# Designs tried in a protein design run: peptides against a protein of PDB entry 3H8D. Part 84

Target 1, 122 residues: chain A of PDB entry 3H8D
Amino acid sequence: DMKRQQRFFRIPFIRPADQYKDPQNKKKGWWYAHFDGPWIARQMELHPDKPPILLVAGKDDMEMCELNLEETGLTRKRGAEILPRQFEEIWERCGGIQYLQSAIESRQARPTYATAMLQNLL

## One batch from the design tools (peptide; made by RFdiffusion4, then SolubleMPNN)

Design b2_p16_4_s1 (from b2_p16_4, 7 letters changed)
Fold by OpenDDE base, seed 2:
Structure b2_p16_4_s1 (fold): chain B 122 residues (1-122), chain C 122 residues (1-122), chain A 16 residues (1-16)
Amino acid sequence: as target 1 above (122 residues)
Amino acid sequence: as target 1 above (122 residues)
Amino acid sequence: SSRELSEALIAEILAE
């Protein structure tokens, strides 16, 4: 049901090639997740050296975080939770609206809060 | 190179359905990882309510931990690191030898310390 | 992969 709590998270990561470099040479990526209740609805990655990755539930289940929200520990990670707009701003900049729209139209997207909101927008 | 340090880790997780249950009713799963130097070579999951999951580098990269060892923070998590035998014992019980062997034979496995050791054994 | 990244990141979180 759409009464589920929507929660958003962001955590930084370092690309493998930079793990042993000096801190000044470690370029950070950013991992984003939108949880519609206990389950992930959208995932996004900002990489320092490649295009953004966008993932939506239903279509990209195998590539997305498979753990439910509580299992991830994200709610317990200080500083990980972000405001909805902090997710949506990046999502939109990365072409997330079009990506999700295409997934809906191709019947690949699982219905989520995100799909519902998009359908209200369009 | 096979001179890389082999390190093994284990962390518990709670299945989603049990997240909101009383502690006494939260059945724990276990996540295991073998790192061959900085990179994961094998991963394993013990679930309280489904068969074990075995994963090997090369074949199962998309399902395995994508972070290098330092990125995971496992080395900094107290109680997470385990002895090699503590990993191998469970790995073997779960059919890991056969799983890795099949991955090697199908040319799906990436060469790792684990593949080398297996080839020495067989 | 994205799955691997997620798992690694979560593992890190859970290891804290």
Scores: peptide ipSAE 0.328, ipTM 0.626, DockQ to the pose 0.598; fails the geometry check
Fold by OpenDDE base, seed 3:
Structure b2_p16_4_s1 (fold): chain B 122 residues (1-122), chain C 122 residues (1-122), chain A 16 residues (1-16)
Amino acid sequence: as target 1 above (122 residues)
Amino acid sequence: as target 1 above (122 residues)
Amino acid sequence: SSRELSEALIAEILAE
Protein backbone atom coordinates (compact mmCIF):
# COMPACT_ATOMS: atom_id res chain seq x y z
CA ASP B 1 0.00 0.00 0.00
CA MET B 2 1.56 3.23 -1.20
CA LYS B 3 -0.45 5.06 1.45
CA ARG B 4 1.99 3.85 4.10
CA GLN B 5 3.85 6.65 5.77
CA GLN B 6 7.53 6.91 4.88
CA ARG B 7 9.60 7.90 7.88
CA PHE B 8 13.32 8.38 8.25
CA PHE B 9 15.55 8.42 11.29
CA ARG B 10 19.14 9.14 12.22
CA ILE B 11 20.96 8.26 15.44
CA PRO B 12 24.56 9.12 16.24
CA PHE B 13 26.67 6.49 17.92
CA ILE B 14 30.07 6.11 19.50
CA ARG B 15 31.82 2.86 18.81
CA PRO B 16 32.42 0.72 21.90
CA ALA B 17 36.18 1.06 21.62
CA ASP B 18 35.90 4.82 22.15
CA GLN B 19 33.31 4.85 24.93
CA TYR B 20 35.77 5.82 27.65
CA LYS B 21 38.18 7.94 25.69
CA ASP B 22 38.42 11.69 25.91
CA PRO B 23 35.76 13.55 23.93
CA GLN B 24 38.17 14.47 21.16
CA ASN B 25 39.03 10.82 20.68
CA LYS B 26 35.44 9.59 20.44
CA LYS B 27 34.81 8.98 16.77
CA LYS B 28 31.13 9.35 15.97
CA GLY B 29 29.18 7.24 13.51
CA TRP B 30 25.67 7.67 12.16
CA TRP B 31 22.92 5.07 12.01
CA TYR B 32 20.07 5.63 9.54
CA ALA B 33 16.78 3.89 8.94
CA HIS B 34 13.94 4.17 6.45
CA PHE B 35 10.62 2.77 7.59
CA ASP B 36 7.92 1.96 5.07
CA GLY B 37 4.98 2.02 7.42
CA PRO B 38 5.81 -0.10 10.44
CA TRP B 39 8.61 -2.06 8.79
CA ILE B 40 12.15 -1.15 7.91
CA ALA B 41 12.90 -0.87 4.19
CA ARG B 42 16.47 0.42 4.27
CA GLN B 43 19.22 0.79 6.81
CA MET B 44 22.50 2.63 6.51
CA GLU B 45 25.54 3.22 8.66
CA LEU B 46 28.31 5.78 8.41
CA HIS B 47 31.33 4.59 10.32
CA PRO B 48 34.28 6.79 11.16
CA ASP B 49 36.89 4.18 10.25
CA LYS B 50 35.40 1.81 7.67
CA PRO B 51 33.26 1.97 4.53
CA PRO B 52 29.56 2.80 4.74
CA ILE B 53 27.17 -0.07 5.26
CA LEU B 54 24.03 -0.32 3.13
CA LEU B 55 21.22 -2.73 3.87
CA VAL B 56 17.90 -3.42 2.15
CA ALA B 57 14.89 -5.43 3.21
CA GLY B 58 14.72 -8.96 1.86
CA LYS B 59 18.41 -9.16 1.08
CA ASP B 60 19.77 -8.11 4.47
CA ASP B 61 17.01 -9.00 6.95
CA MET B 62 19.38 -10.78 9.31
CA GLU B 63 21.58 -7.71 9.66
CA MET B 64 18.89 -5.05 9.89
CA CYS B 65 16.83 -3.76 12.78
CA GLU B 66 14.25 -6.45 13.48
CA LEU B 67 11.83 -4.33 15.51
CA ASN B 68 8.81 -2.64 14.04
CA LEU B 69 8.75 1.13 14.20
CA GLU B 70 6.60 1.37 17.30
CA GLU B 71 8.86 -1.02 19.18
CA THR B 72 12.00 1.00 18.43
CA GLY B 73 10.91 4.16 20.19
CA LEU B 74 12.39 6.21 17.34
CA THR B 75 9.23 8.25 16.84
CA ARG B 76 9.39 9.33 20.46
CA LYS B 77 13.05 10.30 20.50
CA ARG B 78 13.48 14.00 20.01
CA GLY B 79 15.72 14.86 17.09
CA ALA B 80 15.86 11.33 15.71
CA GLU B 81 13.45 11.84 12.84
CA ILE B 82 14.83 13.39 9.66
CA LEU B 83 13.45 14.55 6.35
CA PRO B 84 13.34 12.16 3.39
CA ARG B 85 15.99 14.09 1.52
CA GLN B 86 18.32 13.99 4.52
CA PHE B 87 18.31 10.22 4.17
CA GLU B 88 18.34 10.06 0.37
CA GLU B 89 21.26 12.44 -0.04
CA ILE B 90 23.50 10.19 2.02
CA TRP B 91 22.01 7.04 0.50
CA GLU B 92 22.88 8.23 -2.99
CA ARG B 93 26.35 9.35 -1.97
CA CYS B 94 27.03 5.90 -0.53
CA GLY B 95 25.94 4.10 -3.70
CA GLY B 96 22.52 3.13 -2.44
CA ILE B 97 20.79 3.38 -5.80
CA GLN B 98 23.12 0.82 -7.34
CA TYR B 99 22.96 -1.39 -4.27
CA LEU B 100 19.17 -1.48 -4.26
CA GLN B 101 19.05 -1.91 -8.02
CA SER B 102 21.30 -4.94 -7.78
CA ALA B 103 19.13 -6.40 -5.03
CA ILE B 104 16.09 -6.03 -7.27
CA GLU B 105 17.79 -7.52 -10.31
CA SER B 106 18.94 -10.59 -8.39
CA ARG B 107 15.45 -10.92 -6.86
CA GLN B 108 16.75 -10.47 -3.33
CA ALA B 109 14.90 -7.26 -2.48
CA ARG B 110 11.58 -7.39 -0.69
CA PRO B 111 9.03 -5.09 -2.32
CA THR B 112 8.99 -1.75 -0.53
CA TYR B 113 8.33 1.89 -1.19
CA ALA B 114 12.04 2.17 -1.97
CA THR B 115 11.98 -0.48 -4.69
CA ALA B 116 8.89 1.10 -6.21
CA MET B 117 10.45 4.54 -6.40
CA LEU B 118 13.62 3.20 -7.94
CA GLN B 119 11.75 1.22 -10.56
CA ASN B 120 9.76 4.32 -11.44
CA LEU B 121 12.96 6.27 -11.88
CA LEU B 122 14.63 3.73 -14.15
CA ASP C 1 -0.50 -5.36 -3.90
CA MET C 2 -3.42 -7.74 -3.71
CA LYS C 3 -2.57 -8.90 -7.22
CA ARG C 4 0.30 -10.95 -5.83
CA GLN C 5 -0.14 -14.65 -6.38
CA GLN C 6 -0.89 -16.69 -3.28
CA ARG C 7 0.86 -20.04 -3.38
CA PHE C 8 0.97 -22.84 -0.85
CA PHE C 9 3.37 -25.72 -0.40
CA ARG C 10 3.78 -28.85 1.67
CA ILE C 11 6.89 -30.96 2.13
CA PRO C 12 7.23 -34.10 4.22
CA PHE C 13 10.26 -34.50 6.42
CA ILE C 14 11.84 -37.17 8.54
CA ARG C 15 13.37 -36.01 11.78
CA PRO C 16 17.12 -36.47 11.97
CA ALA C 17 16.86 -38.99 14.77
CA ASP C 18 14.94 -41.34 12.50
CA GLN C 19 17.04 -40.97 9.35
CA TYR C 20 18.62 -44.40 9.61
CA LYS C 21 15.84 -46.35 11.23
CA ASP C 22 13.68 -48.88 9.47
CA PRO C 23 10.88 -47.37 7.39
CA GLN C 24 8.23 -48.19 9.95
CA ASN C 25 10.18 -46.33 12.59
CA LYS C 26 10.66 -43.16 10.57
CA LYS C 27 8.16 -40.69 11.97
CA LYS C 28 7.14 -38.23 9.31
CA GLY C 29 6.44 -34.57 9.85
CA TRP C 30 5.01 -31.99 7.48
CA TRP C 31 6.35 -28.58 6.60
CA TYR C 32 3.95 -26.00 5.15
CA ALA C 33 4.44 -22.58 3.66
CA HIS C 34 2.25 -19.78 2.34
CA PHE C 35 3.92 -17.38 -0.06
CA ASP C 36 2.39 -13.98 -0.73
CA GLY C 37 4.11 -13.31 -4.01
CA PRO C 38 7.81 -13.99 -3.63
CA TRP C 39 7.86 -13.73 0.16
CA ILE C 40 6.70 -16.08 2.85
CA ALA C 41 3.68 -14.96 4.85
CA ARG C 42 3.03 -18.03 6.99
CA GLN C 43 4.86 -21.18 7.91
CA MET C 44 3.61 -24.24 9.73
CA GLU C 45 5.09 -27.50 10.93
CA LEU C 46 3.39 -30.72 11.98
CA HIS C 47 5.69 -32.82 14.09
CA PRO C 48 5.05 -36.43 15.01
CA ASP C 49 6.10 -36.03 18.64
CA LYS C 50 5.57 -32.40 19.65
CA PRO C 51 2.95 -29.67 19.24
CA PRO C 52 2.44 -27.96 15.88
CA ILE C 53 4.53 -24.91 15.15
CA LEU C 54 2.91 -21.79 13.72
CA LEU C 55 4.88 -18.89 12.33
CA VAL C 56 3.88 -15.57 10.80
CA ALA C 57 5.88 -12.94 8.97
CA GLY C 58 7.06 -10.02 11.05
CA LYS C 59 6.68 -11.86 14.33
CA ASP C 60 8.70 -14.96 13.49
CA ASP C 61 11.10 -13.89 10.74
CA MET C 62 14.13 -15.45 12.42
CA GLU C 63 12.50 -18.87 12.51
CA MET C 64 10.90 -18.84 9.07
CA CYS C 65 12.24 -19.70 5.65
CA GLU C 66 14.48 -16.81 4.65
CA LEU C 67 14.59 -17.64 0.94
CA ASN C 68 12.31 -16.02 -1.58
CA LEU C 69 10.01 -18.37 -3.46
CA GLU C 70 12.23 -18.69 -6.51
CA GLU C 71 15.23 -19.54 -4.38
CA THR C 72 13.41 -22.36 -2.57
CA GLY C 73 12.78 -24.39 -5.70
CA LEU C 74 9.35 -25.30 -4.35
CA THR C 75 7.60 -24.33 -7.56
CA ARG C 76 9.72 -26.84 -9.43
CA LYS C 77 9.29 -29.69 -6.98
CA ARG C 78 6.62 -32.07 -8.16
CA GLY C 79 3.87 -32.59 -5.64
CA ALA C 80 4.99 -29.80 -3.35
CA GLU C 81 2.35 -27.24 -4.28
CA ILE C 82 -1.03 -27.57 -2.60
CA LEU C 83 -4.38 -25.86 -2.84
CA PRO C 84 -5.17 -22.92 -0.58
CA ARG C 85 -7.74 -24.90 1.37
CA GLN C 86 -5.27 -27.70 1.98
CA PHE C 87 -3.16 -25.21 3.89
CA GLU C 88 -6.00 -23.33 5.56
CA GLU C 89 -7.70 -26.44 6.90
CA ILE C 90 -4.61 -27.43 8.83
CA TRP C 91 -3.86 -23.82 9.78
CA GLU C 92 -7.28 -23.47 11.35
CA ARG C 93 -7.05 -26.82 13.11
CA CYS C 94 -3.75 -25.79 14.65
CA GLY C 95 -5.12 -22.49 15.97
CA GLY C 96 -3.64 -20.34 13.23
CA ILE C 97 -6.46 -17.82 13.16
CA GLN C 98 -5.97 -16.96 16.82
CA TYR C 99 -2.21 -16.95 16.45
CA LEU C 100 -2.26 -14.52 13.54
CA GLN C 101 -4.90 -12.40 15.22
CA SER C 102 -2.73 -12.05 18.29
CA ALA C 103 0.24 -11.09 16.15
CA ILE C 104 -1.82 -8.33 14.55
CA GLU C 105 -3.18 -7.06 17.86
CA SER C 106 0.27 -6.81 19.38
CA ARG C 107 1.55 -5.14 16.19
CA GLN C 108 4.05 -7.90 15.50
CA ALA C 109 2.63 -9.11 12.19
CA ARG C 110 4.01 -7.80 8.94
CA PRO C 111 1.22 -6.82 6.55
CA THR C 112 0.47 -9.71 4.19
CA TYR C 113 -2.37 -11.21 2.25
CA ALA C 114 -3.03 -13.35 5.31
CA THR C 115 -3.45 -10.39 7.65
CA ALA C 116 -5.72 -8.70 5.13
CA MET C 117 -8.00 -11.71 4.82
CA LEU C 118 -8.25 -12.16 8.55
CA GLN C 119 -9.08 -8.52 9.12
CA ASN C 120 -11.77 -8.75 6.47
CA LEU C 121 -13.25 -11.75 8.22
CA LEU C 122 -13.33 -10.18 11.68
CA SER A 1 27.55 -6.25 13.66
CA SER A 2 24.80 -4.07 12.25
CA ARG A 3 22.20 -6.08 14.11
CA GLU A 4 24.04 -5.65 17.38
CA LEU A 5 24.48 -1.95 16.76
CA SER A 6 20.78 -1.52 16.09
CA GLU A 7 19.92 -3.41 19.24
CA ALA A 8 22.25 -1.33 21.35
CA LEU A 9 20.99 1.96 19.97
CA ILE A 10 17.36 1.03 20.40
CA ALA A 11 18.02 -0.19 23.92
CA GLU A 12 19.45 3.20 24.77
CA ILE A 13 16.42 4.96 23.30
CA LEU A 14 14.03 2.80 25.27
CA ALA A 15 15.96 3.39 28.47
CA GLU A 16 15.54 7.17 28.27
Scores: peptide ipSAE 0.351, ipTM 0.519, DockQ to the pose 0.628
Fold by OpenDDE base, seed 4:
Structure b2_p16_4_s1 (fold): chain B 122 residues (1-122), chain C 122 residues (1-122), chain A 16 residues (1-16)
Amino acid sequence: as target 1 above (122 residues)
Amino acid sequence: as target 1 above (122 residues)
Amino acid sequence: SSRELSEALIAEILAE
């Protein structure tokens, strides 16, 4: 349903290995989520010391946030919600288009707003 | 005994009221435990729709996990164990310091690593 | 893991 609200979120995180280090030694990562209505469609992680992680619904369900949007509390955390382009820009830079395309072609991706948009783009 | 290993765990749960609902209607909570050696010292529950629950050994034994650490199987469940600060951060946010302090002052708290640490802090 | 990271982050949000 293309009428579902598309909402995007970003949360910073500190690597577990850096939890007990001095602030100067705590490298920050970024956790991103795209929700297509109540359900997550895409997840993305930026890490300071390893390649970005891209995840898409259907293919990567076991690796993604398993809570629906309201359960996460993201909508109630000020500063967590971001604009669509703030997600998409990073997604594109990280190879998200190709990643999602491959998931579609392998029939691993669950149909979402993201898959629909990509299929209209191609 | 301050030499006992302090271990912390977190597992998600679904509210009993949501057990038979569709996934979209199952709100997730979080169960936390601090084990001071083999025995639980603190327990904490985060809920999506009610205040957090804080429990401390001695005071709240009847409401806490009654299994020792090994009996829980938590040490064998990948992803269940968390870092000390991952527990303490939430504990502090939920008013755990004040809760434990009150339990100590009322002589309800069983001496644990947690009580010792707090008494050294104050 | 990514799942564990998500869970940790959400737990923090729920505690706020």
Scores: peptide ipSAE 0.336, ipTM 0.560, DockQ to the pose 0.592
Fold by OpenDDE base, seed 1:
Structure b2_p16_4_s1 (fold): chain B 122 residues (1-122), chain C 122 residues (1-122), chain A 16 residues (1-16)
Amino acid sequence: as target 1 above (122 residues)
Amino acid sequence: as target 1 above (122 residues)
Amino acid sequence: SSRELSEALIAEILAE
């Protein structure tokens, strides 16, 4: 059902190894999530010193956040929610379109809002 | 098609009568818009000294923004775009659900994402 | 892992 609410979130993180370092020596990463209704559709991670990580529902379930949206508390965290384009811009730069397309073609991707939108784009 | 992108915007305005007054004497209003794809679905105005104005597509076309989304330049205006909930919270407080429901029942409302969502709610 | 990162971040949110 394409009427499901699409919600996007972003949280910064500090690497465990840097937690006790001086502020100037702490490298910040970014965790992103796209929820299609109550369930996660896409997850993305920007790391300070390794390639971005892209994850899609169906294919990467075991690596993704396992909680439904309400269980995460993300909707109650001030500043966590972002606009769709703020997610998509990074997703595109990281090769997310190709990643999701490949997951669809290999029959690994679970149908989501993201898969539906991609099918309309291609 | 419920796959259409839903986008929400908010911009402040100063009453014409206050344009040349000292900053502390300027009363700020707020203009809100919901676009269902390229076309406006809902418009809302918060005035400093009169009741809120609610407008829905089909019923209030002559009073609403006549430009399609791209023509407005809102997508290029920094800080104009807001989250869906930031619109809906105000809409609800201003009696928007009842307003839209009445427009649907009187056959004045054009079918939009907003009308579809309301039908799922009631 | 990404799962562990998610868990840690969510735990922090829920602790607030």
Scores: peptide ipSAE 0.359, ipTM 0.591, DockQ to the pose 0.856

Design b2_p16_4_s2 (from b2_p16_4 with T1S K11E Q14L E15A)
Fold by OpenDDE base, seed 2:
Structure b2_p16_4_s2 (fold): chain B 122 residues (1-122), chain C 122 residues (1-122), chain A 16 residues (1-16)
Amino acid sequence: as target 1 above (122 residues)
Amino acid sequence: as target 1 above (122 residues)
Amino acid sequence: SSRELALRLIEEILAE
């Protein structure tokens, strides 16, 4: 139901090839996840060397985190949880609204809190 | 070429939900990778609560590790590297021969050391 | 891949 808790997370990732480089030469990526209750609804990746990746439940299940929220350990990782707007701002900037809309229209998106919110927005 | 170094790796993953259970109640998953030179050729996942997942280069690229071997950091992770047979034994038990064969026959498999070895076996 | 990245990051969390 839509009364499920919405939780958002962000984890940095560094290419190991950059591990021994000077700090200014390290390129950091960011992994983002939106969980609608126990299951992932949206996933997003900011890469230092390629375009952002947007993923939505139903359409991109094979590419997304398959573990439930408790199984990921994200809730136990200090600093991983972020505010909803901290996710949404990046999602919007990356074209997430259009991406999710397209997934809904093609009937590829699984209903989630995110799909419901988009329907209210449009 | 087929003179590339073949390297195999295994990483455990434990469901955090089992983290505080007695050792006998902890269900561990295992992630396996075969690298043919710098690039992944096969990937395999043993899950405690669902069937094994088998993945082969070409067919399953979107689900497999996209980093080259050095970028993964696996070569720097103590205990991650395993013997070839330690991978192959599990691969065989999970039906990997048939899976890779099917991928070759459907022309979905990218040529790798693994595909070459299978052609010798059959 | 995105799936692999997720797995790696989760493994890092679980290894802490």
Scores: peptide ipSAE 0.321, ipTM 0.647, DockQ to the pose 0.588
Fold by OpenDDE base, seed 5:
Structure b2_p16_4_s2 (fold): chain B 122 residues (1-122), chain C 122 residues (1-122), chain A 16 residues (1-16)
Amino acid sequence: as target 1 above (122 residues)
Amino acid sequence: as target 1 above (122 residues)
Amino acid sequence: SSRELALRLIEEILAE
């Protein structure tokens, strides 16, 4: 159902190796999530020293957040929720369109708001 | 089409009478808009010294923004775009659910994402 | 893994 609420979140993270370093030596990554209703549809990670990671529901379930939105606490964390475009802009820059398209074409992607939007675009 | 992008905006305004007053004596109002794709679906105004104004497409077209989203420049105004919940929370507090419901029941409301959502709620 | 990262971050959120 495309009437489900689409919500987007971003939280920073510090690499495990940097956790105990001086603040100036800690490089932040960014974890992003798109929830289509209660369940995650897309996830991506910006890392300071490696390529971005893109994940889509269906294809990458085992690597993605398995908690429903309420369970994550993201909706209650101040500053975590972001605008759709704030997610989409990064998603596009990271090659997310091609990634999701490939997942659809290979029949790996679970239908979500994201897959529906992409199919409207193509 | 419920696949249209839903975007929400908020901009402050100063009452005309306060425009030339000292900063501390200027009371801000707030103008809110919900765009369902390119066209406005809902509008509301918070005033410092009178009741909020609620407007819905179809019923209140003559009192609402007549520009499409691109024409407004809202998407390019820093800090104008807000989260859906930031709009909805105020909308609910102002009695927007009842207002939109009444507009639907009186057959005054133009079908939008908002009307569809409400009909799912009821 | 990405899942482990997500879990860690969420746990931190829930602990706040």
Scores: peptide ipSAE 0.350, ipTM 0.594, DockQ to the pose 0.875
Fold by OpenDDE base, seed 3:
Structure b2_p16_4_s2 (fold): chain B 122 residues (1-122), chain C 122 residues (1-122), chain A 16 residues (1-16)
Amino acid sequence: as target 1 above (122 residues)
Amino acid sequence: as target 1 above (122 residues)
Amino acid sequence: SSRELALRLIEEILAE
């Protein structure tokens, strides 16, 4: 729905095992989220030591952020919000288009801005 | 139309009269643009020495950027692209909602993402 | 898990 604001966020993370290591031994991952209005539509994780993780609403609800946008505090965290293209560039590199398409075709994806845009592209 | 990407840009400008002055005597203005797909939907200017200027497609075409998005090179200019809220915050402060509403009601505004969103808000 | 990671990160944000 055009009425809902699309907002994108990125926050770094340190692996649990590295939390108490020296800074030079801490490898950063990156957590990404796309919110379609108040609710998450897509989530993505870049890990330092394993393949990226892609998640889409409807299919992967149990693995995604359960909080609404306002509850997360992301909008109030300086430096967390990113441009749409900054999300999409990584999403595309990680095979996000194919992942979301498969979720749509299998009827696992919940309708979101992301599903609508993809269906318009195809 | 939901299919079109909304992109926002900001670039500084120096007044013509200040171009050859010492840096301390150069007052910066700020030029803002909202592109609805390839075409500009809204433009805004913050000036150091006069009131802000608001412009909307349809009404103010002759005073707005005449280039399509790709022709501007804005997408390739580092630091030019801004978040939607960074544009909207200034737009709202400058009376942009009222300006666009008036343009819609007078049938001067061309339909854009901006006009659609405003009409949904009202 | 991704869910747990998200929760941890958000909790850290909210604690700031």
Scores: peptide ipSAE 0.346, ipTM 0.593, DockQ to the pose 0.827
Fold by OpenDDE base, seed 4:
Structure b2_p16_4_s2 (fold): chain B 122 residues (1-122), chain C 122 residues (1-122), chain A 16 residues (1-16)
Amino acid sequence: as target 1 above (122 residues)
Amino acid sequence: as target 1 above (122 residues)
Amino acid sequence: SSRELALRLIEEILAE
């Protein structure tokens, strides 16, 4: 629905295993979220030492952020919000198109702005 | 007392002002509790739009959970129990050490596991 | 887990 606002966010993180180590031993990852209106549509994690994690609504609900957009506080965090293309560029490089496509084909994906865009592209 | 079990819990809450709004307009906070045996020792609340609330036994009894641990049902709530460090990390970040220290110095804090740990640290 | 990571990050935001 074009009525819903699409908003994207990025937060750096320190992996749990490094959380209490010396600063020099803390490797940073990046947590990404796409919200289609108040609800998360896609989530993505870049890790310094393992493959990216891609998650899509419907298929991966139990592994994704369970909070709606307003609950997260992301809209109030300076520097957290990013441009759509800043998300999509990473998403595409990480194989997100194929991941979401497979989720659609397997009927696991919940309809979102992301599924609609992909279905219009293909 | 090392005989008492230290248990920590976290549950989300919706602020009263948002309780009846559309889901997109409900901001979530987090309610934390530390129980020293059956009795609450510390309570903490994270809010999306105001400073954290810190509460310690003795000083803030009238604002804290009045139920003993078993009465809360927290031990039976899936996903509510958290690791000690999951509480302490937030507590420290919110200025909890200073808050509890001041409560001890003012003779307002009731002796708990938390006061003992702090007094051993300082 | 990713869920736990998200929760931690959000809690950090809320604590600011």
Scores: peptide ipSAE 0.334, ipTM 0.555, DockQ to the pose 0.575

Design b2_p16_4_s3 (from b2_p16_4, 6 letters changed)
Fold by OpenDDE base, seed 4:
Structure b2_p16_4_s3 (fold): chain B 122 residues (1-122), chain C 122 residues (1-122), chain A 16 residues (1-16)
Amino acid sequence: as target 1 above (122 residues)
Amino acid sequence: as target 1 above (122 residues)
Amino acid sequence: SSRELSERLIAEILAE
């Protein structure tokens, strides 16, 4: 049901190796999540020193956040929620369209808002 | 009803014997709780100098927290709430699966989310 | 892992 609310979140992170270094030596990454209603549809990570990580529901379930939206506390974290386009712009730049498309074609992707929108686009 | 929210909490405690010692001499234990909706389903205690204590609803009611979730104030205690896996990992390492399974088999366990999940697993 | 990262980040949120 596409009546589900689409919500997007972004959390900065510091690599474990940098966690106890001086602030100037802490390289920041970014963790992104797209929730289709209560359930995660896409996850993305920007790392300071390695390629982006893209994850989609169905294909990458074991590597993605396992909690439903309310359980995560993301909705209650100030500054965590972002606009759809703030997610999508990064997603696109990281090759997310192709990644999700491949997951759909291989029948690994669980149907989500993201898969539906992509299928409408193509 | 699996619509109930599963929430997990962890609180440190200091042994009474160490209560008035210097900080370096205070050994910390950990109190864990799993709430299935408003009601406790599992409780667990890690002690610095004795075996873990495992408790399950129905079997160990008299030894477990008697308050409903809201009454505990745990949801309002900063840092108390933990992820499901943070509970389950310790639970498993402490033999919780076997403990709960035995409680189910002996018909001592009250049906909870925990019992349902275990029964689905086995 | 990404799972571990998610868990850590969410744990931090829940600890606030």
Scores: peptide ipSAE 0.394, ipTM 0.537, DockQ to the pose 0.603
Fold by OpenDDE base, seed 3:
Structure b2_p16_4_s3 (fold): chain B 122 residues (1-122), chain C 122 residues (1-122), chain A 16 residues (1-16)
Amino acid sequence: as target 1 above (122 residues)
Amino acid sequence: as target 1 above (122 residues)
Amino acid sequence: SSRELSERLIAEILAE
């Protein structure tokens, strides 16, 4: 159902190796999630010292958040929810369109709002 | 097309009579807009000293913003764009569901994302 | 891993 609520979230993270270092020595990454209704559709990670990670439902389920939206607590975390464009801008910069397109064409992607929108665009 | 980008905005306003008063004597209202793609679908106003105003496309065109989204400059105004739920929460509190439903049933509402979502809900 | 990262971050949120 393409009429499900689309919600986007962003959480900063510190690398495990830096967790106990002084603030000046901590490099911050960013974890992003797109939920299509209760279930995650896309996940994305900006790392301070390696390439971005892109993940799409159906293809990358084992690597993505397995909790439904309500179980994550994201909707209750102040400052975690972001605007759609704040997600999409980074997604596009990281090659998300190509990544999702490839997943669709290889029949690895689960149908989501994201796949529907992409197929409408192309 | 229900695949158009949905964007929501909020701007504070001061009553004309208060514009030149000291800050402590200015009462603030809030102007809200929902854009379905380039065109406004819903408008809402919270006033400090009168009931909320609800407006829907098709029915209230003459009272709503006549500029397309890009012409408004809202997308370029820092802090103006809000999350969908931030709009919908107020819309619901103000009786927006009933207002839009009535407009649909009387065939006054122009088809928008808002009308489609409401008809899906009911 | 990304799964482990997600789990950690969500756990932190839920612990607040």
Scores: peptide ipSAE 0.408, ipTM 0.622, DockQ to the pose 0.822
Fold by OpenDDE base, seed 2:
Structure b2_p16_4_s3 (fold): chain B 122 residues (1-122), chain C 122 residues (1-122), chain A 16 residues (1-16)
Amino acid sequence: as target 1 above (122 residues)
Amino acid sequence: as target 1 above (122 residues)
Amino acid sequence: SSRELSERLIAEILAE
């Protein structure tokens, strides 16, 4: 089952409060997703005005994108797909390793490629 | 407040189980929405393999589209907008009148254009 | 919320 394709995506977003402001007044955030095969494994948000948000499958399902990969249209969105390291670098900087580790230890994390990789690292 | 524009939309969807099948083996469902101004008032789903799902604002908020109309992008989706009667015909066939009536009687329905119309009809 | 953000972003993609 680790044969599943790992794919990573990034989309910029504007805060709702900034939606109708002039471009220079729209602070940009970044939405990130890791898909383990068809299903999301990790989600991450860089906000311009608050701490990063980290989410992992199993633990945070209700807060994460609930569509499978094909349903999201991300694979059809030019410029959305990123390299694995482009996701992982930000994930690491945001404390993603510790976050996922804690989710595993508390038995809240659903098994994914990400959990497997972490367990091999530690 | 009845001055709000009533807009109706329809989007096809494919069952997750059919996602990777040949086109002829992908049974299509239909997602419908009625927006009373910026906010959703009714939602409806036609499924190829199970009964229709009917949802009304107030009662079913947690099961309905939670984005306002502009946020959904439906107004920018070519072919998504439909005529009022194209929604209402299906709504009626699916038992929408009775469903909304029950929601009003149980005080679960949020006041919308749809509730107002129904109360004028009955 | 994160869920709402995801929904908005995906909706925008699907509307293209």
Scores: peptide ipSAE 0.384, ipTM 0.620, DockQ to the pose 0.610
Fold by OpenDDE base, seed 1:
Structure b2_p16_4_s3 (fold): chain B 122 residues (1-122), chain C 122 residues (1-122), chain A 16 residues (1-16)
Amino acid sequence: as target 1 above (122 residues)
Amino acid sequence: as target 1 above (122 residues)
Amino acid sequence: SSRELSERLIAEILAE
């Protein structure tokens, strides 16, 4: 439960269409992940050309990272791991609280650290 | 209990005797702190000229930071906050597990997140 | 898709 290690990661990405353009013509997005122990609990994407994407475990499993934390290599990627607040700040700004709340109320969310924290907050 | 926010910090320090020397003649130490919610749970110091210092709440209160987290200003100090593993790696290397275990066994340690985690580990 | 993006990013990490 609350004893599972919570870890957060962020990696930049370039849009597929921009990958072979000159650097000045590339726009950078940001991929975020929250792992509740070995499994992903939340995922988030900032895109340069469309609205943010929010994903929560249980509801959005087929759209989220499918690998457990160790399989991803994220823990071995220098600079990928971020502080909890660095994730939460963006999550909140993007409407993540409301998104997760709706997923809980609709019984779509799998119980995670994030759902527990939200239920304590409300 | 496990719901309290765990936060970790690291700041460098220069030995008092070196403060007015040229940069090349200064040796840098490192001060580490683990806060279990608003209160410090563990403190650690790396010194360039003496063995590491380990401190745990309950046992070493008079030698540890006396301020609550907000009073320290650490949360507002850019670059001070570190990942849990960045603290734990050094803690373990310095013999922190054994130090905390002894403090628990002697009934000197105040119950904290750290004591709970150690008791789960052993 | 988000799944494909994740797959690509992880693949790049694992290739390093």
Scores: peptide ipSAE 0.409, ipTM 0.612, DockQ to the pose 0.835

